# Ledger of designs, part 20: peptides against a protein of PDB entry 5KEZ

Target 1, 320 residues: chain A of PDB entry 5KEZ
Amino acid sequence: NVAIYNPFRPWWERYQPVSYKLCTRSGNEDEFRNMVTRCNNVGVRIYVDAVINHMCGNAVSAGTSSTCGSYFNPGSRDFPAVPYSGWDFNDGKCKTGSGDIENYNDATQVRDCRLTGLLDLALEKDYVRSKIAEYMNHLIDIGVAGFRLDASKHMWPGDIKAILDKLHNLNSNWFPAGSKPFIYQEVIDLGGEPIKSSDYFGNGRVTEFKYGAKLGTVIRKWNGEKMSYLKNWGEGWGFVPSDRALVFVDNHDNQRGHGAGGASILTFWDARLYKMAVGFMLAHPYGFTRVMSSYRWPRQFQNGNDVNDWVGPPNNNGVI

## One batch from the design tools (peptide; made by RFdiffusion4, then SolubleMPNN)

Design b1_p9_7_s3 (from b1_p9_7, 3 letters changed)
Fold by OpenDDE base, seed 5:
Structure b1_p9_7_s3 (fold): chain B 320 residues (1-320), chain A 9 residues (1-9)
Amino acid sequence: as target 1 above (320 residues)
Amino acid sequence: GSATRPEYF
């Protein structure tokens, strides 16, 4: 991914890829392979956060300022380490003035325009699908158990399906022969927008962001909500079917203040309430649960916004 | 430039 220095190595640089090389601040490919092996050997499975909707931001300077030193040129859409070129992006499809998503009520913008400047891959192209599949298959062959598909809301479900159809079976050294990768898709659907979580059920599980939002409200006792109202928690609250739901109290995005669910989201900053929420989540049978492991950062609120919400994990001058 | 998503921040 790109190496961002202003601000200094923010967490979100991870979501600006310039190649599919397993070479980041977390380590190199050999180290990753070693980790996957060690984890699998003790029954811990690895699921990769796969960033396949986009490459880096359009405004990032060309050069070799990346975690693996790979050259890239956002201006010309040149990512030779893949390789991608200008033919592999949706620039011509996006009809907004900025080239970015401007209206989330326009599904075509959401899918075909840039997410906050991130160069949007042309996932309708078999070439692009194949390059992504190669990346994911390499990980599968290493021994990962599946994937979180980042920004799935911004990809056409059919394009995702086309990629998934290219995937290998899981590594038989650790998984039964013929096993398929576990897929969960990040889709923010709190209602009110045209893109629905149900659009993606055919590809695997989806994130249920209503879960954390509503649970936060209940635990906080907002609007007269009571714990007893959780009697029909899950589908009874209008959430997606349990077998399609990936549930969580918070994630790396919405724990930073104004995300999906807003102020209702409980985080480790409110330890007691957070433990109550996580405890409830783990005790309740609805959905596939995900527990957040995060870190503290020096929050600094200005006009209700944390100006340090960019801060990445603990590091020593950029080295993790 | 920030990569902050509108739906997150």
Scores: peptide ipSAE 0.043, ipTM 0.802, DockQ to the pose 0.375; fails the geometry check
Fold by OpenDDE base, seed 3:
Structure b1_p9_7_s3 (fold): chain B 320 residues (1-320), chain A 9 residues (1-9)
Amino acid sequence: as target 1 above (320 residues)
Amino acid sequence: GSATRPEYF
């Protein structure tokens, strides 16, 4: 991914890829392979956060300022380490003046335009699908168990399916023969927009952002809500079917702001209430559970916004 | 400049 130095090595640089090389501020490919092997040998499985909707931001300077030293040029859409060129992006397909998503009520914009300036890959092309599949298959062959698909809301479900259809079975050294990768898709659906979580059920599980939002209001006792109202928790509260749900109290994004749940989201900053929410989630049978492991950073609020929401995990001069 | 999405805040 791109190496950002202003601000200094933010967490979000990880979501701006310039290649599919397994070489980041966390380590190189050999170290990753070693970790996966050691984890698998004791029954701990690895699921990769796969960023396949886009490459880096359109405004990032060209050069070799990346975690593996690969050259890239956002301006000309050149990513030779893949390789991608201008033919592999949706620049001509997006109809907005800026090239960015401008209206989230237009599903075509949401999927064909750039997400906050991130160069949008032409996932309709078999070439692009194959390059992504090769990346994911390399990880499968290393021994990962599955994937979180980042920004799935911004990809056409059929394009995702086409990529998934190219994937290998899991590594038979650790998984039963014929096993398929576990897939869950990040889709922010709190209602009110045309893209629905149900559009993606055919590809695997989806994130249920209503879960943390609603649980937060109950645990906080907002609006007179009571724990007894959780009697029909799950589908009874309008959530997706349990067998399609990936549930969580918070994630790295809504932990830092008021979106996808707003102020109701419980985090480690509210330690007592957070433990109650996580404990309830783990005890309740609804959905596939995910527990967040995060870190403390020096929050500084200006005009209602944390100016340090970019701060990444504890590191040694950018190296984790 | 960031990958932070407005819909997440």
Scores: peptide ipSAE 0.044, ipTM 0.808, DockQ to the pose 0.357; fails the geometry check
Fold by OpenDDE base, seed 2:
Structure b1_p9_7_s3 (fold): chain B 320 residues (1-320), chain A 9 residues (1-9)
Amino acid sequence: as target 1 above (320 residues)
Amino acid sequence: GSATRPEYF
């Protein structure tokens, strides 16, 4: 991914890929392979956060300032380490003036335009699908168990399906022969927008963002809500079917006040309430559960916004 | 610039 130095190595640089090489601040491919092997050998499975909707931001300077040293040029859409060129992006398909998503009530914009300036890959192209599949298959062959598909809301479900159909079975050294990768898709659906979580059920599980948002309001006792109202928690609250749901109290985005959920989201900053919410989630039989492991950072609020929301994990001069 | 998600709430 791109190496950003202003601010100094923010967490979000990880979501701006310039290649599919396994070289990041977390380590190189050999170190990753070693970690996967050691984890699998003790029954801990690895699921990769796969960033396949886009490459880096359109405004990032061209050069070799990346975690694996690969050259890239956002201006010309040149990513030779893949390789991608200008023909592999949705620039011509997006019809907004800015090239960015401007209206989230327009499903076509949401899928075909740039997410906050991130160069949008043309996933309709078999070439692009194959390059992504090769990346994911390499990970499968290393021994990962599945994937979180980042920004799935911004990809056409059929394009995702086409990529998934190219995937290998899991590595038989650790998984039964014929095992398929576990897939869960990040889709933000709180209602009121045209894109629905149900559009993605055919590809795998989907993140249920209503879960953390609604649970937060209950635990915080907003609007007179009570814990007793959680008796029919799950489908009874209008959430997706349990067998399609990936549930969580918070994620890295809404932990920083971004994304879905707003102020209702509980985080480790509210330790007591957070423990209550996580405990309830783990005890209640709904969905596939995900527990957040995060870190503290020096929050600095200005006009209601944390100006240090960019701060990444603890590191040694940029090295994790 | 930063790559943050829009607020949906």
Scores: peptide ipSAE 0.041, ipTM 0.799, DockQ to the pose 0.321
Fold by OpenDDE base, seed 4:
Structure b1_p9_7_s3 (fold): chain B 320 residues (1-320), chain A 9 residues (1-9)
Amino acid sequence: as target 1 above (320 residues)
Amino acid sequence: GSATRPEYF
């Protein structure tokens, strides 16, 4: 991915890929392979956060400032380490003046235009699908158990399906023969927008962002909400079917006040309430649970926004 | 730019 130095190595640089090389702040491919092996050998499975909707930001300077030194040129849409070129992006397909998503009530914009300036891959193309599948298959062959598909809301479900249909079975050294990768898709659906979580059920599980948002309201005792109302928690609250739900109290985005959930989202900053919410989530059978492991950072609020929301995990001069 | 997403609520 792009190496960002202003601010200094933010967490979000990881979501700006320039190649599919397993060479990042976290280590090289050999180290990753060793980690996957060691984890699998003790029954711990690895699920990769796969960034396949886009490459890096359109405004990032061309060069070799990347975690594996690969050259890239956002201006010309040149990512030779893949390789991608201008033919592999949705620049001509997006109809907005800026090239970015401008209206989230327009499903076509949400899927064909750039997410906050991130160069949008033309996932309708078999070439692009195949390059992504090759990346994911390499990970599967290493021994990962599945994937979180980043920014799934911004990809057409059929394009995702086409990629998933190219995937190998899981590595039989650790998984039963014929096992399929575990797929969960990040789809932000709190209602009110045309893209629905149900659009993606055919591809695997989806993130249920209503879960953390509503649970936060209840635990905080907002709007007269009571714990007794949780007796029909899950589908009874209008959430997706349990077997399609990936649930969580917070994630890296809404922990920082971004994305979905608003002020109701509980985080480790509110330790007591957070423990209550996480405890309830783990005790309740609804959905597949995900527990957040995060870190403290020096928050600095200006006009209600934390100007240090970019701060990444504890590191040694950028190396995690 | 950053990977910051719009508010959906």
Scores: peptide ipSAE 0.042, ipTM 0.804, DockQ to the pose 0.306

Design b1_p9_7_s4 (from b1_p9_7 with R9F)
Fold by OpenDDE base, seed 4:
Structure b1_p9_7_s4 (fold): chain B 320 residues (1-320), chain A 9 residues (1-9)
Amino acid sequence: as target 1 above (320 residues)
Amino acid sequence: GSANRPVYF
């Protein structure tokens, strides 16, 4: 991915890929392979956060400032380490003046335009699908158990399916023969927008962002909410079917006031309430649970926004 | 720098 130095190595640089090489702030491919092997050998499975909707931001300077040293040029849409070129992006397909998503009530914009300036891959192209599948298959062959598909809301479900149909079975050294990768898709659906979580059920599980948002309201005792109302928690609250749900109290975005959930989202900053929410989530059978492991950072609020929301995990001069 | 996605409140 792009190496950002202003601010200094933010967490979000990881979501701006310039190649599919497995060399990042976290280590190189050999180290990753070693980790996957060691984890699998003790029954711990690895699920990769796969960033396949886009490459890096359109405004990032061209050069070799990347975690693996690969050259890239956002201005010309040149990512030779893949390789991608201008033919592999949706620049001509997006009809907004800016080239970015401007209206989230327009599903076509949400899928075909740039997410906050991130160069949008033309996932309708078999070439692009195949390059992504090749990346994911390499990970599967290493021994990962599945994937979180980042920014799935911004990809057409059919394009995702086309990629998934190219995937190998899981590595038989650790998984039963014929096992398929576990897929969960990040789809932000709190209602009110045209793109629905149900659009993606055919590809795998989806993130249920209503879960953390509503649970936060209940635990905070907002709007007269009571714990007793949780008796029909899950589908009874309008959430997706349990077998399609990936549930969580918070994620890296909304613990920073980003994404979906608003002020109701509970985080480790509110330790007591957070423990209550996480405890309830783990005790309740609804959905597949994900527990957040995060870190403290020096928050500095200006005009209601934390100007240090970019701060990444503890590191040694950028190396995690 | 930009976050992954827009803010929903």
Scores: peptide ipSAE 0.060, ipTM 0.817, DockQ to the pose 0.318
Fold by OpenDDE base, seed 3:
Structure b1_p9_7_s4 (fold): chain B 320 residues (1-320), chain A 9 residues (1-9)
Amino acid sequence: as target 1 above (320 residues)
Amino acid sequence: GSANRPVYF
């Protein structure tokens, strides 16, 4: 991914890829392979956060300022380490003036335009699908168990399906022969927008963002909510079917309060209430559970916004 | 810019 130095090595640089090389602030490919092997050997499985909707931001300077030293040029859409060129992006398909998503009520913009300036890959092209599949298959061969598909809301479900259809079975050294990768898709669907979580049920599980938002409101005792109201928790609260849901109290985005209603989200900053929420989630049978492991950072609020919400995990001069 | 994404409640 791109190496950002202003601000200094933010967490979000990881979501701006310039290649599919397994070489980042966390280590190189050999170290990753070693970690996966050691984990698998004791029954701990690895699921990769796969960033396949886009490459880096359109405004990032061209050069070799990347975690693996690969050259890239956002201006010309040149990513030779893949390789991608201008033919592999949706620049001509997006019809907005800025090239970015401007209206989230327009499903075509949400999927064909750039997410906050991130160069949008033309996932309709078999070439692009194949390059992504090669990346994911390499990880499968290493021994990962599955994937979180980042920014799935911004990809057409059929394009995702086409990529998934190219994937190999899991590595038979650790998984039963014929095993398929576990897939869950990040889809932000809190209602009111045209793209629905149900559009993605055919590809695997989806994130249920209503879960943490509603649970936070209840445990905080906002709006007269009571714990007793959780007796029909899950589908009874309008959530997706349990067998399609991946549930969580918070994630890296809403932990930073970036969305409307973000104040309801419980985080480690509210330690007692957070432990109650996580304990309830783990005890309740609804959905596939995910527990967040995060870190403290020096929050500084200005005009209601944390100016340090970019701060990444503890590191040694950028190396984790 | 950042890769921060808004969460719409």
Scores: peptide ipSAE 0.061, ipTM 0.823, DockQ to the pose 0.328
Fold by OpenDDE base, seed 2:
Structure b1_p9_7_s4 (fold): chain B 320 residues (1-320), chain A 9 residues (1-9)
Amino acid sequence: as target 1 above (320 residues)
Amino acid sequence: GSANRPVYF
């Protein structure tokens, strides 16, 4: 991914890829392979956050300022480490003046335009699908168990399916022969927009962002909500079917105070309430559960916004 | 500047 120095190595630089090389601040490919093997050998499975909707931001300076030193040029859409060129992006398909998503009520914009300036890959192209599949298959062959598909809301479900159809079975050294990768798709659906979680059920599980938002409201006793109302928690609250749900109390985005769910989201900053919410989630039989492991950072609120929401995990001058 | 990881409202 790109190496961002202003601000200094933010967490979100990881979501701006310039190659599919397994070479980042977390380590190199050999170290990753070693980790996957070690984890699998003790029954711990690895699921990769796969950023396949886009490459880096269009405004990032060209050069070799990346975690593996790969050259890239956002201005010319040149990513030779893949390789991608201008033909592999949706610049000509997006019809907005800025090239960015401007209206989230327009499903075509949401999927064909740049997400906050991130160069949008032409996932309708078999070439692009194949490059992504090669990346994911490499990970499967290493021994990962599945994937979180980042920004799935911004990809056409059919394009995702086309990629998934190219994937290998899981590595038989650790998984039963014929096993398929576990897929969960990040789709933010709190209602009111044309793109729905149900659009993606055919590809795998979907993140249920209503879960953390509503649970936070209940635990905080907002709007007269009572714990006793959680008796029919799950589908009874309008959530997606349990077998399609990936549930969580918070994630890296909404933990920072203004993501999907807003101020209702419970985080480790409110330790007691957070433990109650996580404990409830783990005890209640709805969805596939995900527990957040995070860190403290020096929050500074200005006009209701944390100006330090970019701060990444603890590090020693950029070295994790 | 560089695009941030999007935050959805």
Scores: peptide ipSAE 0.059, ipTM 0.818, DockQ to the pose 0.620
Fold by OpenDDE base, seed 5:
Structure b1_p9_7_s4 (fold): chain B 320 residues (1-320), chain A 9 residues (1-9)
Amino acid sequence: as target 1 above (320 residues)
Amino acid sequence: GSANRPVYF
């Protein structure tokens, strides 16, 4: 991914890829392979956060300022380490003035325009699908168990399906022969927008962001909500079917104060309430659960916004 | 919010 120095190595640089090389601040490919092996050997499975909707931001300077030193040129859409070129992006499809998503009520815009300037890959192209599949298959062959598909809301479900159809079976050293990768898709659907979580059920599980939002409201006792109302928690609250739901109290986005769910989201900053929420989540049978492991950072609120919400995990001058 | 990462609310 790109190496961002202003601000200094923010967490979100991870989501600006310039190649599919397993070479980041977390380690190199050999180290990753070693970790996957060690984890699998003790029954811990690895699920990779796969960033396949986009490459880096359009405004990032060309050069080799990346975690693996790969050259890239956002201006010309040149990512030779893949390789991608200008033909592999949706610039021509997006009809907004900025090239960015401007209206989330326009599903086509949400999927064909750039997410906050991130260069949007043309996932309709078999070439692009194949390059992504190659990346994911490499991970599968290493021994990962599946994937979180980042920004799935911004990809056409059919394009995702086309990629998934290219995937190998899981590594038989650790998984039964013929096993398929576990897929969960990040789709933010709190209602009110045209893109629905149900659009993606055919590809695997989806993130149920209503879960954390509503649970936060209940635990906080907002609007007269009571714990007893959780008797029909899950489908009874209008959430997606349990077998399609990936549930969580918070994630890296919404723990920063104004993500999906807004202020209702409980985080480790409110330790007692957070423990209550996580405890409830783990005890309740609805959905596939995900528990957050995060870190504290020096929050600095200005006009209700944390100006340090960019701060990444603990590091030593950029080295993790 | 983050400048280069989706923030939904």
Scores: peptide ipSAE 0.058, ipTM 0.825, DockQ to the pose 0.365

Design b1_p9_8_s1 (from b1_p9_8, 3 letters changed)
Fold by OpenDDE base, seed 3:
Structure b1_p9_8_s1 (fold): chain B 320 residues (1-320), chain A 9 residues (1-9)
Amino acid sequence: as target 1 above (320 residues)
Amino acid sequence: GSATKPQYF
């Protein structure tokens, strides 16, 4: 991914890829392979956050300022380490003036235009699908168990399916022969927009952002909410079917006030209430559960916004 | 400049 120095090595640089090489501020490919092996040998499985909707931001300067030293040029859409060129992006397909998503009520913009300036890959092309599949298959062959598909809301479900159809079975050194990778898709659907979580059920599980948002209001006792109202928690509250849901109290976005859920989201900053929410989630049978492991940062609110919401995990001069 | 997504309520 791109190496950002202003601000200094933010967490979100990880979501701006310039190659599919497995070398980042967390380590190189050999170290990753070693970790996966050690984890698998004791029954701990690895699921990769796969960023496949886009490459880096369109405004990032060209050069070799990346975690693996690969050259890239956002201006010319040149990513030779893949390789991608201008033919592999949706620039000509997006019809907005800025090239970015401007209206989230237009499903075509949401999927064909740039998410906050991130160069949008043409996932309709078999070439692009194959390059992504090669990346994911390399990870599968290393021994990962599955994937979180980042920004799935911004990809056509059929394009995702086409990529998934190219994937290998899991590594038979640790998984039964014929095992398929576990897939869950990040889709923000709180209602009111044209893209629905149900559009993606055919590809695997989806994130249920209503879960953390609604649980937060109940635990906080907002709007007269009571714990007794959780008797029909899950589908009874309008959530997706349990067998399609991945549930969580918070994630890296909404613990910073971004993504979905707003002020209702409980985080480690409210330790007592957070432990109550996480405990309830783990005790309740609805959905596939995910527990957040995060870190403290020096929050500084100005005009209602944390100016330090970019701060990444504890590091040694940018190296974790 | 960031890769953060818009906030939904």
Scores: peptide ipSAE 0.050, ipTM 0.813, DockQ to the pose 0.320
Fold by OpenDDE base, seed 4:
Structure b1_p9_8_s1 (fold): chain B 320 residues (1-320), chain A 9 residues (1-9)
Amino acid sequence: as target 1 above (320 residues)
Amino acid sequence: GSATKPQYF
């Protein structure tokens, strides 16, 4: 991915790929392979956060400022390490003046235009699908158990399916023969927008962002909410079917006040309430649970926004 | 740009 130095190595640089090389702040491919092997050998499975909707930001300077030194040029849409070129992006397909998503009530914009300036891949193209599948298959062959598909809301479900249909079975050294990768898709659906979580059920599980948002409200005792109302927690609250849900109290985005959930989202900053929420989530059978492991950073609020929300995990001069 | 997603309030 792009190496960002202003601010200094933010967490979100991870979500600006310039190649599919397994060479990042976390280590190189050999180290990753070693970790996957060691984890699998003791029954711990690895799920990769796969960034396949886009490449890096359109405004990033061209050059070799990347975690593995690969050259890239956002201006010309040149990512030779893949390779991608101008033919592999939705620049001509997006009809907004800016090239970015401008209206989230327009599903076509949400899928065909750039997410906050991130160069949007033309996933309708078999070439692009194949390059992504090759990346994911390499990970599968290493021994990962599945994937979180980042920004799934911004990809057409059919394009995702086309990629998934190209995937190998899981590595038989650790998984039963014929096992398929576990897929969960990040889809922000709190209602009110045309894109629905149900659009993606055919591809795998989806993130249920209503879970953390509503649970936060209940635990905080907002709007007269009571714990007794949780008796029909899950589908009874209008959430997706349990077998399609990946649930969580918070994630890295809404922990920082971004994404879905707003002020209701509980985080480790409110330790007591957070523990209550996480405890409830783990005790309740609804959905597949995900527990957040995060870190403290020096928050600085200006006009209600933390100007240090970019701060990444503890590191040694950028190396995690 | 940032990988920040839209905020929902």
Scores: peptide ipSAE 0.047, ipTM 0.809, DockQ to the pose 0.320
Fold by OpenDDE base, seed 1:
Structure b1_p9_8_s1 (fold): chain B 320 residues (1-320), chain A 9 residues (1-9)
Amino acid sequence: as target 1 above (320 residues)
Amino acid sequence: GSATKPQYF
């Protein structure tokens, strides 16, 4: 991915790829293989956060400022390490003046325009689908069990399916023959927008962001809400079907005080309430549960916003 | 502005 130095190596640089090389501040490919093997050998499975909707930001300077040293040029849409070129992006499809998503009530903008400046891949193209599938198949062959598909809301479900149809079965050294990768898709659907979580049910599970948002409100006793109201928690609260839901109390985005769920989201910063929420989630038989493992950072609030919300996880790999 | 991992609402 792009190496960002201002601010210094933020967490979000990881979501700005310039290649599909397994070479980041988290480690190199050999280290990753080693981890996957050791984990699989004791029954711990690995699911990769796959960033396949886009490449890096359009405003990033061209050069070799990346975690694996690969050259890239956002201005010319040149990513030779893949390789991608100007033919592999949706620049010509997006009809907004800025080239970015401007109206989230327009599904075509949401899927064909740039997400906050991130260069949007033309996933309708078989070439692009194949390059992504090659990346994911490499991970499958290493021994991963599945994927979180980042920014799925911004991809056409049919394009995702086309990629998934190219995927290998899981590695038979650790998984039963014929096993398929576990897929869950990040789709933020809090209602009121044209894109729905149900659009993606055919590809795998989806994130249920209503879960953390509503649970936070209840645990915080906002608006007179009570724990007893959780009697019909799940589908009774308008959530997606249990067999399609991946549920969580918080994620890396909304943990930072804004985004889907807003101020209702409980985090480790609210330790007592957070433990209550996580305990409830693990005890209640709804959805596939995900528990957050995060870190402390030096929060500094200015005008209600944490100016240090960019701070990345602890790292001892220097500036690679 | 600069491209970052977006915050959703």
Scores: peptide ipSAE 0.055, ipTM 0.800, DockQ to the pose 0.530
Fold by OpenDDE base, seed 5:
Structure b1_p9_8_s1 (fold): chain B 320 residues (1-320), chain A 9 residues (1-9)
Amino acid sequence: as target 1 above (320 residues)
Amino acid sequence: GSATKPQYF
């Protein structure tokens, strides 16, 4: 991914890829392979956060300022380490003035335009699908058990399906022959927008962001909500079917103080309430559960916004 | 400008 220095190595640089090389601040490919092996050998499975909707931001300077030193040129859409070129992006498909998503009530913008300036891959192209599949298959062959698909809301479900159809069976050294990768898709659906979580059920599980939002409200006793109301928690609260739900109290995005769910989201900053929420989540049978492991950062609120919400994990001058 | 994922309310 790109190396961002202003602000200094933010967490979100991880979501600006310039190649599919397994070479980042987390380590190199050999180290990753070693970790996957060690984890699998003790029954711990690895699921990769796969960033396949986009490459880096359009405004990032061309050069080799990346975690593996790969050259890239956002201006010309040149990512030779893949390789991608200008033919592999949705620039001509997006019809907004800025090239960015401007209206989330327009599903075509949400999927064909740039997410906050991130160069949007043309996932309708078999070439692009194949390059992504090759990346994911390499990980599968290493021994990962599946994937979180980042920004799935911004990809057409059919394009995702086309990629998934190219995937190998899981590595038979650790998984039964014929096993398929576990897929869960990040889709933010709190209602009120045209793109629905149900659009993605055919590809695998989806993130249920209503879970954390509503649970936060209940635990905080907002709006007269009571714990006893959780008797029909899950589908009874309008959430997606349990077998399609990936549930969580918070994630790396919404623990930054806004969305999805806003101020209702419980985080480790509110330790007691957070423990209650996580405990409830783990005890309740609805959905596939995900527990967050995060870190503290020096929050600085200005006009209700944390100006340091960019701060990445603990590091030594950028080295993790 | 930073390129962060949007937050939804």
Scores: peptide ipSAE 0.053, ipTM 0.805, DockQ to the pose 0.422

